# Peptides against a protein of PDB entry 5YCA: the designs that were tried, part 23

Target 1, 132 residues: chain A of PDB entry 5YCA
Amino acid sequence: RSLPAERNPLYKDDTLDHTPLIPKCRAQVIEFPDGPATFVRLKCTNPESKVPHFLMRMAKDSSISATSMFRSAFPKATQEEEDLEMRWIRDNLNPIEDKRVAGLWVPPADALALAKDYSMTPFINALLEASS

## One batch from the design tools (peptide)

Design b1_p20_1_s3 (made by RFdiffusion4, then SolubleMPNN; from b1_p20_1, 11 letters changed)
Fold by OpenDDE base, seed 3:
Structure b1_p20_1_s3 (fold): chain B 132 residues (1-132), chain A 20 residues (1-20)
Amino acid sequence: as target 1 above (132 residues)
Amino acid sequence: SAAAAREAAEANLARIESEP
């Protein structure tokens, strides 16, 4: 597969210690038609553009939004590039279907595999270790 | 603030939900 050429400079170093990011995560209860669900979020701000994105985890089963990861990592990606990556994830990883939310959600092991590809490992480790 | 952060997080998820 071909990932976008320009990556968010926030993710320039994949080897940094993730522990300082853990207390920056926040839990949020969101109401859905069939009842409430808790999410954990981590605010990620592009240091150049100052545009924020939130990485998202379902608290209960630790599923992580691959869509949020991709959009944060590649803020200048085209819709075609995103569609190609989401198809690759569907074909090669183990996405979980949840009718309550859009986007593509993946289990923790797959999220960490994507994090390595996107140079986001510290951020995904922190998101997974944070309390809900 | 906490309220602003919650609103932003909800907006982020809503943005994902609204994408075709």
Scores: peptide ipSAE 0.059, ipTM 0.699, DockQ to the pose 0.059
Fold by OpenDDE base, seed 2:
Structure b1_p20_1_s3 (fold): chain B 132 residues (1-132), chain A 20 residues (1-20)
Amino acid sequence: as target 1 above (132 residues)
Amino acid sequence: SAAAAREAAEANLARIESEP
């Protein structure tokens, strides 16, 4: 696969200590037709554009939105590039289908694999370690 | 605030859900 050429400068260093990011995460309850569900989110702001994206973990099974990861990592990606990556994830990883939420969600191990590819490891580690 | 953060998180999910 081919990832977009330009990456969010927030993710320039994949080796940073993730621990300072843990307390920046927030647990929040969202209402769905079948009841409330808790998510953990981490606000990630592009230091150049100042556009924020929220990385999200579903508290019950620690699934993480790959869609949000991709959009945060590659702010100038085309829809075609996103579609290509999402198809790759479907074909190569273990996405979880949840009709309550859109986007492609993946289990923790897959999220960390993607994080390595997107240079987001500290952020995903923090998101996974945060309490809910 | 917690309320603002919640709104932002929900908006983010809504955005993902609404986009093709």
Scores: peptide ipSAE 0.066, ipTM 0.713, DockQ to the pose 0.061
Fold by OpenDDE base, seed 1:
Structure b1_p20_1_s3 (fold): chain B 132 residues (1-132), chain A 20 residues (1-20)
Amino acid sequence: as target 1 above (132 residues)
Amino acid sequence: SAAAAREAAEANLARIESEP
């Protein structure tokens, strides 16, 4: 696969301690046709553009939105590049099937694999360890 | 603010959920 050339400078160092990010996570309840579900989010602001993206975790099974990860990591990605990566994820990882949410959501182990590829490991670790 | 962040997070999630 071919990831976008330019990455969010927020993720320049994949080796940072994640623990300071844990208290920055927030839980929220979203209403769906089948009832409410709790999500955990982490606000990630691009230090250059100042544009924020929220990384998303389902509280119940800790599934992470790969879509949110990609969009945060690659702010200048084309739709074609996103589609290519989502196809790669579908073919190589274990995305969950949930009718309530679109895009690709992946289990914790897959999220951490993507985090390594996107240089987002501290942020995903924090998101996974945060309370709901 | 926390309220603004929450609203933005919900909007972000809704955007993801609305995509094919």
Scores: peptide ipSAE 0.063, ipTM 0.703, DockQ to the pose 0.058
Fold by OpenDDE base, seed 5:
Parts: structure tokens; C-alpha cells; sequence
Structure b1_p20_1_s3 (fold): chain B 132 residues (1-132), chain A 20 residues (1-20)
């Protein structure tokens, strides 16, 4: 696979302590046709563009949106690059396709594997440790 | 505010959901 060349400068250091990010996470209940579901979110603002993205976790099983991770990490990625990465995830990890939400959602272990690849480890650790 | 953050988060999720 080939990841995009430019990465969000927010993720310049994958070794930072994640603890300060835990209180930044928020839980929210979203209504869906088949009932409510709780998500945990972490606001991640690109320090250069000032554009925010929210990393998302399902509270019930701790699945994390790989789509949200990719779009936050690679703000200038093409659709082709995203499609290529999502195919790689399907072929190499254990993604979940929830009928209520689009994109690929991955279990915690897979999310951390992607976090390493995207240099997002502190942010994903915080998202996983936050209460719902 | 919490309300503003919630709205933004829901918008972000909705954007993901709207993607093919």
C-alpha cells in the first residue's frame, strides 16, 4: 500500500503521553432508525489549517472509525488513496461494516495498528481509555 | 460549549455516513 505523502502536523510525534487527551474526549448519544447508540469522540484540530476532525469510537464494542482516522491523518489525500487504504484494511485487518454508519470500523487492536502507521498512537490510546 | 461540540461531532459522523 501507499499512504499519502502529507500528514496532519498534529501527529508529528507518535511518542507523546496520551494522558492529557483523555479528558478531551466526549460521549454522545446519536439516534438511529433502529435506536440510540453511544459514541466517544475526540476533537483533533490541524494546527496549520485549523480544520477539526473528530475521531470516533463506538461505546458498545470500542470499534473505531478507520475512516475518521485516515481523513484526520491525511487532509490532502485523494479519493483513490483513501480507497486503496480501505481495501488494504479489508484484506489485512478485521474491519466491521455497521449498517448504521458508513466507512470501516476496526476493533481496538486494529485501531492501534493503524495508529502506528498514521502516527496517531497517543490519540487512539486516549480515545480507547476514555469513559462512555 | 458542550452543545456546539456535540453538533460538530454529529456533523462529522454524518459526513462519514454520507460517503459512498
Amino acid sequence: as target 1 above (132 residues)
Amino acid sequence: SAAAAREAAEANLARIESEP
Scores: peptide ipSAE 0.064, ipTM 0.705, DockQ to the pose 0.058

Design b1_p20_1_s4 (made by RFdiffusion4, then SolubleMPNN; from b1_p20_1, 8 letters changed)
Fold by OpenDDE base, seed 4:
Structure b1_p20_1_s4 (fold): chain B 132 residues (1-132), chain A 20 residues (1-20)
Amino acid sequence: as target 1 above (132 residues)
Amino acid sequence: SAAEEERRARENFERITSEE
């Protein structure tokens, strides 16, 4: 697969210690018609553009939004590039589509695999370890 | 409908990813 050429400079170093990011995560309860659900979010700000993106984890099963990861890692990606990556994820990983919140959600192991590809391992580790 | 549900799901994604 071909990932977008320009990556968020926030993710220039995939080897950073993730622990300082853990307290930056925030859990919140979202009300849905079928009941409440808790999401853990991590605000990730592009140091150059200053544009923030939120990474998301479902507290219940620790599923991570691959869509949020992609959009944060590749803020200049086209919709076509995103679609191609999401198709790759469908074909190669174990994503689910939640009826409440759009995008592809992947289990922790798959999220970490994507994180390696997107050079955002510290951020996903922090998101997974944060309390809910 | 399914289309309406998908629209709501998309709106929820945008809301959660923009809400601080």
Scores: peptide ipSAE 0.658, ipTM 0.923, DockQ to the pose 0.850
Fold by OpenDDE base, seed 5:
Structure b1_p20_1_s4 (fold): chain B 132 residues (1-132), chain A 20 residues (1-20)
Amino acid sequence: as target 1 above (132 residues)
Amino acid sequence: SAAEEERRARENFERITSEE
């Protein structure tokens, strides 16, 4: 598949140690009509534009928001490019659609596969290992 | 409605992925 040409320079090195990022993650309880749910978030700031994006993990089942990953990795992507990638994810991975929070959510293994494609492995590893 | 739920879901995404 084809991914957007311009990637967030934050993810220039996919081989970095993720452990320093773990304490930067933050757990937050969000109240929904059907009850509370805990999300783990990691603030990822583009070092060039200084625009931040948050990566998200559902604490309970460790699902990661593929949408948040894509938007962080490709901040200049068009909606069409995002739609194409989300379609690819639907066709090739195991995403779920949560009624409470929009976007595609993928299990840890799929998240790591995407992370490799988006060159953001350290950040996803940290997000997955962070406490909730 | 389904449309309302979808709207709220989008809003929740934007809220959770925004600055605190």
Scores: peptide ipSAE 0.662, ipTM 0.925, DockQ to the pose 0.859
Fold by OpenDDE base, seed 3:
Structure b1_p20_1_s4 (fold): chain B 132 residues (1-132), chain A 20 residues (1-20)
Amino acid sequence: as target 1 above (132 residues)
Amino acid sequence: SAAEEERRARENFERITSEE
């Protein structure tokens, strides 16, 4: 598949130690009609543009928002490029669409696979290891 | 409706992926 040409410079080094990122994660309880759910968030700021994006983990089953990953990794991507990647994820991984929060949610193993592709491994590891 | 639920889901995504 083809990914967008420009990647967030925050993710220039996929080999960085993830442990310093763990305490930067924050758990947040969100109220939904059918009850509360906890999400873990990690603020990721593009060091050049200074634009922040939040990565999301569903605490209960550790699902990661692939949509949040893509938008953080490829800040200049078009909607068409995003749609193509989401289709690839749907066809090649095991995403779930949650009725409460939009986007594709993938299990930890799939999230780490995407992280390799997006050069986000330290950030996804931290997000997965953070307490909720 | 399904459309309303989808809208709410999209709004929730935007809320969670933004500053508190």
Scores: peptide ipSAE 0.662, ipTM 0.925, DockQ to the pose 0.874
Fold by OpenDDE base, seed 2:
Structure b1_p20_1_s4 (fold): chain B 132 residues (1-132), chain A 20 residues (1-20)
Amino acid sequence: as target 1 above (132 residues)
Amino acid sequence: SAAEEERRARENFERITSEE
């Protein structure tokens, strides 16, 4: 597959230690009509544009929002490029569509696979290890 | 409806991924 050409410079080094990012994660209880659910979020700010994006994890099953990952990794991507990647994820990984929160949610192993592709490994590791 | 649920889900995504 083809990923967008320009990647968020925040993710220039996929080998960085993730542990300093763990305390930066925040858990939030979100109230939904069918009951509360806890999400862990990590604020990721593009060091050049200064535009922040939040990565998301469902605390209960550790599913990660692939959509949030993509949008953070490729801030200049077109909707068409996003759609193409989401289709690839559907075809090659094990995404779940949650009725409460849109986008594709992937299990930890798939999230780490995507993280490698997007050069986001430290951030996803931190998000997965953060307490809820 | 399914359409309304989808809309709410999209709005929830935007809400959760936005600044506090």
Scores: peptide ipSAE 0.661, ipTM 0.925, DockQ to the pose 0.878

Design b1_p20_2 (made by RFdiffusion4)
Fold by OpenDDE base, seed 3:
Structure b1_p20_2 (fold): chain B 132 residues (1-132), chain A 20 residues (1-20)
Amino acid sequence: as target 1 above (132 residues)
Amino acid sequence: SAAELAAMFAADAAAAAFHA
């Protein structure tokens, strides 16, 4: 696979301590046709463009949105580049099918593997550790 | 895109477009 050339400068250092990010996460209860579900979100603002993106986790099973990770990491990526990466994830990782929500969601271990590739490890660790 | 819809959902719970 080929990842986009330009990455969000927010993720310039993958080795930083994640603990200060934990209290920045927020829980959100959403009503669905079959009942309520809780999500955890982390607002990530590009320091250069000042455009925010939200990383998202399903509270119950800790599934994380891979599409949201990709869009945050690569703000100038084309739709074709995103489609290519999502296909790679389907073929190489263990995405979870949830008909209630948009995007491609992956288990915690897969999310951390992607985080390493995207240089987002502190942010994904914080998202996974936050309470709901 | 799916990622954009997820961001809208997180920003505004009324953004029903996040629901598949």
Scores: peptide ipSAE 0.043, ipTM 0.732, DockQ to the pose 0.115
Fold by OpenDDE base, seed 1:
Structure b1_p20_2 (fold): chain B 132 residues (1-132), chain A 20 residues (1-20)
Amino acid sequence: as target 1 above (132 residues)
Amino acid sequence: SAAELAAMFAADAAAAAFHA
């Protein structure tokens, strides 16, 4: 697959210690038609453009939004590039189907695999370790 | 996009935007 050439400079170093990011995460309870669910989110601001994106985890099963990861990692990606990556995820990983939420969500192991590809490992580790 | 909607959801609790 072909990932976008330009990556968010926030993710320039995939080897950084994730622990300082843990307290930056926030839990949020959201009401859905079938009841409440808790999410954990991490605000990720592009240091150059100052545009924020949020990485999101479902607290209960630790599923993480792959589409949000992609958009955060590749701020100048085309829709075609995003669509191609989402198809790749569907074909190669194990995304969940949750009709309550937008985006393509993946289990923790898949999220970490994507994090490696996107150079986001510290951020995903922090998101997974944060309390809910 | 789906990613943008998720970000909006997380940013301001605009759950309606995040709901599928």
Scores: peptide ipSAE 0.044, ipTM 0.738, DockQ to the pose 0.116
Fold by OpenDDE base, seed 4:
Structure b1_p20_2 (fold): chain B 132 residues (1-132), chain A 20 residues (1-20)
Amino acid sequence: as target 1 above (132 residues)
Amino acid sequence: SAAELAAMFAADAAAAAFHA
């Protein structure tokens, strides 16, 4: 597969220590038709454009939004590029079906595989280790 | 997209954007 050419400069170094990011995560209870669910969010601001994106984790099973990862990593990606990547994820990883939420969600191991591809490893590690 | 637009205008936009 081919990923978009331009990546968010926030992710220039995939080898940085993730621990300083852990306290930046925030837990949030979200109401759904079938009841409340807790999520953990990490605000990621593009240092060049100043546009924020939120990385999202379901607290209960640690599923991560691959869609949010992609949109944060590739701020200038086209819809076609996103659709291509989401199809690749469906075909090659193990996405989770959840009717309550939009986007494509993946288990922790898959999220870390994507994080390596997108140069987001410290951010995903922090999101996974944060308390809910 | 609606999700991207919401994220620019509200601190809790991420939560709202991910509702199905």
Scores: peptide ipSAE 0.040, ipTM 0.716, DockQ to the pose 0.108
Fold by OpenDDE base, seed 2:
Structure b1_p20_2 (fold): chain B 132 residues (1-132), chain A 20 residues (1-20)
Amino acid sequence: as target 1 above (132 residues)
Amino acid sequence: SAAELAAMFAADAAAAAFHA
């Protein structure tokens, strides 16, 4: 697969300590037809464009939105590039099927694999460790 | 995308954009 050439400068260093990001996460209860579900979100602002993206975790099973990760990591990606990556994830990782939510969601281990590819490891670690 | 636009407007709306 080919990831987009330009990455969000927020993710320039994949080796940073994630712990300062943990308290920046926020829990949110979202209502669905089958009842409420808690999500954890982390606001990630592109330091250059100042455009924020919210990384999302389902609190219960710690599934992470790969779509949110991709969009945050690659702000100039084309729809074709996103589609290609989502297909790759579907074919190579273990995305979950949750018809309540849009996007492609993956379990923690897969999220961390993607985080390495996208240079987002501290952010995903923080998101996974945050309270719900 | 809808998700990106929602994120720009409100934190709570960002989550809502992920509703199916």
Scores: peptide ipSAE 0.042, ipTM 0.727, DockQ to the pose 0.108

Design b1_p20_2_s1 (made by RFdiffusion4, then SolubleMPNN; from b1_p20_2, 9 letters changed)
Fold by OpenDDE base, seed 1:
Structure b1_p20_2_s1 (fold): chain B 132 residues (1-132), chain A 20 residues (1-20)
Amino acid sequence: as target 1 above (132 residues)
Amino acid sequence: SAAELAEAFRRDADAAMSLV
């Protein structure tokens, strides 16, 4: 696979301590047709463009939205680049199908694998450690 | 207020979900 050339400068250093990000996460109950579900989210603002993206975790099973990760990491990616990456995830990782939510969601281990590829490890670690 | 912040949070979550 080929990831987009330009990455969000927020993720310039994958080795940073994640613990300061934990209290920045927020939990929220969202109502769905089959009942409520709790999510944890982390607001990630591109320091250059000032455009925010929210990384999302399902509280119960800690599934992470890979789509949100990709869009945050690669703000100038084309739709074709996104589609290619989502197909790669489907073919190589263990995405979870959930008709209640949009995008492609992956279990914690896969999220951390993607985080390494996208240079987002501190942010995903924080999101996974945050209380719900 | 706390209520306003909660509502803003919901709005942002909905936006995030719709964009994913």
Scores: peptide ipSAE 0.044, ipTM 0.685, DockQ to the pose 0.104; fails the geometry check
Fold by OpenDDE base, seed 5:
Structure b1_p20_2_s1 (fold): chain B 132 residues (1-132), chain A 20 residues (1-20)
Amino acid sequence: as target 1 above (132 residues)
Amino acid sequence: SAAELAEAFRRDADAAMSLV
């Protein structure tokens, strides 16, 4: 596969300590037609554009939105590039499609694999370790 | 206040959920 050429400068260093990011995460209960569900979120702001994106985890099974990861990592990606990556994830990883929420969600191990590819490891580690 | 921060976060979360 071919990832977009330009990456969010927030993710320039994949080796940074994730610990300071843990307390920046927040839990939220979201109301759905079939009942409430808890999510954990981490606000990630592009230091150049100042545009924020939120990385999201389902508290119950720790599934993480791969779509949110991609959009945060590659803010200038085309829809075609996103579609190509989502197809790759569907074909090569173990995504979950939840009817309640949009996007492609992946289990923790897959999220960490994507994090390595996108240079987002500290942020995904923090998101996974945060309490709900 | 904590309540104000929580409300702001909920606002941002709702927006994020619509984008994901």
Scores: peptide ipSAE 0.042, ipTM 0.679, DockQ to the pose 0.091; fails the geometry check
Fold by OpenDDE base, seed 3:
Structure b1_p20_2_s1 (fold): chain B 132 residues (1-132), chain A 20 residues (1-20)
Amino acid sequence: as target 1 above (132 residues)
Amino acid sequence: SAAELAEAFRRDADAAMSLV
C-alpha cells in the first residue's frame, strides 16, 4: 500500500523511550445509551504547525483508534488517502466494530503493527501502558 | 453531559470520539 508522502515531524524517531509519555495520558468516563465506558487519551502536538491530535484507547479491552493514529501521523493526508488506508486495515488486520464511536478501532497487536508503519511506536506503547 | 463531551471532541478535531 501507499501511505501519504508527508509525516508529522513529531514521529521522526521511532526508537525514543516511551516511559516519559505514560503520565501524560488522561482517562475519562463517557456515558453511552448502554452504560458508561472509560477511554484513555494522549495529546500529540505537531512541533511545526502546533496543531494537536489525540490518540485514543478503550480502557477495558485496549482497542486503539486507527483513525486517530492516521490523522496524527499524516496531517496533510486527503480524505481519499485516509479511506484507502482504512480499507487496507479492514482487509488485512482485525478491526473491532463499535457502533457507539466513530472511526476504525483495532486490538493492541494490530495497533503496534500500525505504529511501526507510521513510526509511532513510543506513543502507542505509552497509551497501552497508561492507567485508567 | 454526553452531548457536551461529544462537542468538545469535535472542537479538538478528535472525530474518533464523536458520538454516532
Scores: peptide ipSAE 0.046, ipTM 0.724, DockQ to the pose 0.231
Fold by OpenDDE base, seed 2:
Structure b1_p20_2_s1 (fold): chain B 132 residues (1-132), chain A 20 residues (1-20)
Amino acid sequence: as target 1 above (132 residues)
Amino acid sequence: SAAELAEAFRRDADAAMSLV
């Protein structure tokens, strides 16, 4: 597969300590027709554009929004590039279908695999370790 | 206030959810 050429400069170093990011995460209860569900989110601001993106985790099973990861990592990606990556994820990883939420969500192991590809490992580690 | 922060928190999450 081919990932977009330009990546969010926030993710310039995949090897940084993730622990300072843990307290930056926030838990939120969202109401759905079938009841409430808790999510954990991490605000990730592009240091150049100042545009924020929120990385999202379902608290219960720790599934991560791959779509949010991609959009944060590749702010200039085309819709075609996103579609291509989401198809790749469907074909190669283990996405979770949830009718309640938008985007493509993946288990923690898959999220960490994507994080390596997107250079987001510290952020995903923090998101996974944060309390809910 | 805490209430204002909570409200902003929810708005941001809802926006993120709708965009993803």
Scores: peptide ipSAE 0.044, ipTM 0.682, DockQ to the pose 0.104

Design b1_p20_2_s2 (made by RFdiffusion4, then SolubleMPNN; from b1_p20_2, 8 letters changed)
Fold by OpenDDE base, seed 2:
Structure b1_p20_2_s2 (fold): chain B 132 residues (1-132), chain A 20 residues (1-20)
Amino acid sequence: as target 1 above (132 residues)
Amino acid sequence: SAAELAEAFRRDSSAAAALA
């Protein structure tokens, strides 16, 4: 498949040590109509544009928002490009769509596969290892 | 409010996270 041409320069090196990112993650409890749910978030700031995006993990099952990953990795992507990638994820991975929360959420293994594609491995590892 | 935040997550999780 084709991914957007321009990637967030934050992700120029997929081999960096992820451990310094772990303390940067933050847990957050959201009160939904059917009860509370905890999310872990990691603020990722594009070093050029200075625009932040938050990577998101559901604490309970460690599902990670593929949508958040894509938007962080490809800040100049069109909606069409995002839709194309989300369809690819639906067709090739094992995403869930939680009615409570927007976006496609993928299990850890799928998230790491995407992370490799998007050059985000350290960030996803950190997000997965962070406490909740 | 908590309800408003939950609704924001329903609409756009990443954007909502930025608000919290």
Scores: peptide ipSAE 0.383, ipTM 0.874, DockQ to the pose 0.852
Fold by OpenDDE base, seed 4:
Structure b1_p20_2_s2 (fold): chain B 132 residues (1-132), chain A 20 residues (1-20)
Amino acid sequence: as target 1 above (132 residues)
Amino acid sequence: SAAELAEAFRRDSSAAAALA
């Protein structure tokens, strides 16, 4: 697969300690038609553009939005590049279908695999360890 | 509203997270 050429400079160092990011996470309850669900989110701001993106975790099963990861990591990606990556994830990882929430969601192990590819390991570790 | 937020998550969860 081919990942976009330009990556968010926020993720230039994949080896940073994740623990300072844990208290930056926030839990929120969303009231869906079939009942409430809790999500944990982490605000990630591109230091150059100042545009924020939110990384998302489902509290119940710790599924993480691969879509949110991709869009944060590659803010200048084309739709074609995103579609290609999402297809790769579907074919190579174990995404979870949830009709309530848009995007492609993956279990923690897959999220960490993507995090390595996107240089987002500290952020995903923090998101996974945050309380809900 | 809560319903509008839930609908936003259904359409685009990454963008909807910015609403709350």
Scores: peptide ipSAE 0.380, ipTM 0.872, DockQ to the pose 0.868
Fold by OpenDDE base, seed 3:
Structure b1_p20_2_s2 (fold): chain B 132 residues (1-132), chain A 20 residues (1-20)
Amino acid sequence: as target 1 above (132 residues)
Amino acid sequence: SAAELAEAFRRDSSAAAALA
């Protein structure tokens, strides 16, 4: 597959210590028609453009939004590039279906595999370790 | 409202998180 050429400069160093990011995560309960669900989010701001994106985790099973990861990592990507990557994820990883929420969600192991590809490992580790 | 927030998550969860 071919990932977008320009990556968010926030992710220039994949070897950083993730522990300082853990307390920056926030939990939120959302009241859906079929009952409540808790999400954990991490605000990630592009240091050059100052545009923020939120990385998202379902607290219960630790599923992470691959869509949120891609949009944060590649802020200038086209819709076609996003569609191509989401298709690759569907064909090669183990995404889950949840009718309550938009985007493509993957289990922790798959999220960490994507994090390596996107140079986001510290941020995904922090998101996975944060309390809910 | 709670219902509006849930609907926002259905459309775009990352964008909805920015509203909370």
Scores: peptide ipSAE 0.382, ipTM 0.874, DockQ to the pose 0.831
Fold by OpenDDE base, seed 5:
Structure b1_p20_2_s2 (fold): chain B 132 residues (1-132), chain A 20 residues (1-20)
Amino acid sequence: as target 1 above (132 residues)
Amino acid sequence: SAAELAEAFRRDSSAAAALA
């Protein structure tokens, strides 16, 4: 696979302590037709463009939106590049499908694998450890 | 509304989160 050339400068250091990010996460209850579901969100703002992206976790099973990760990490990526990466994830990781929510969601271990690739480890660790 | 937000999540969860 080929990841986009430009990465969000927010993720320049993959080794930072994640714990300060934990209280930045927020839980949100969404009322779907089949009942409520809680998501945990982490607002990630590109320090250059000032454009925020929200990393998303399903509270119940801790699935992480790989789509949200990719879009945050690679804000200038083309749709073709995203499609290529999502196909790679489908072929190499263990994504889940949930009809209620858009995007490609992966279990925690896969999310952390992607986080390493995208240099987002502190942010994903925080998202996973945050309470709901 | 709650229903609109749920639908937004179905269409684009990350974008919907930005609106909530």
Scores: peptide ipSAE 0.381, ipTM 0.873, DockQ to the pose 0.856

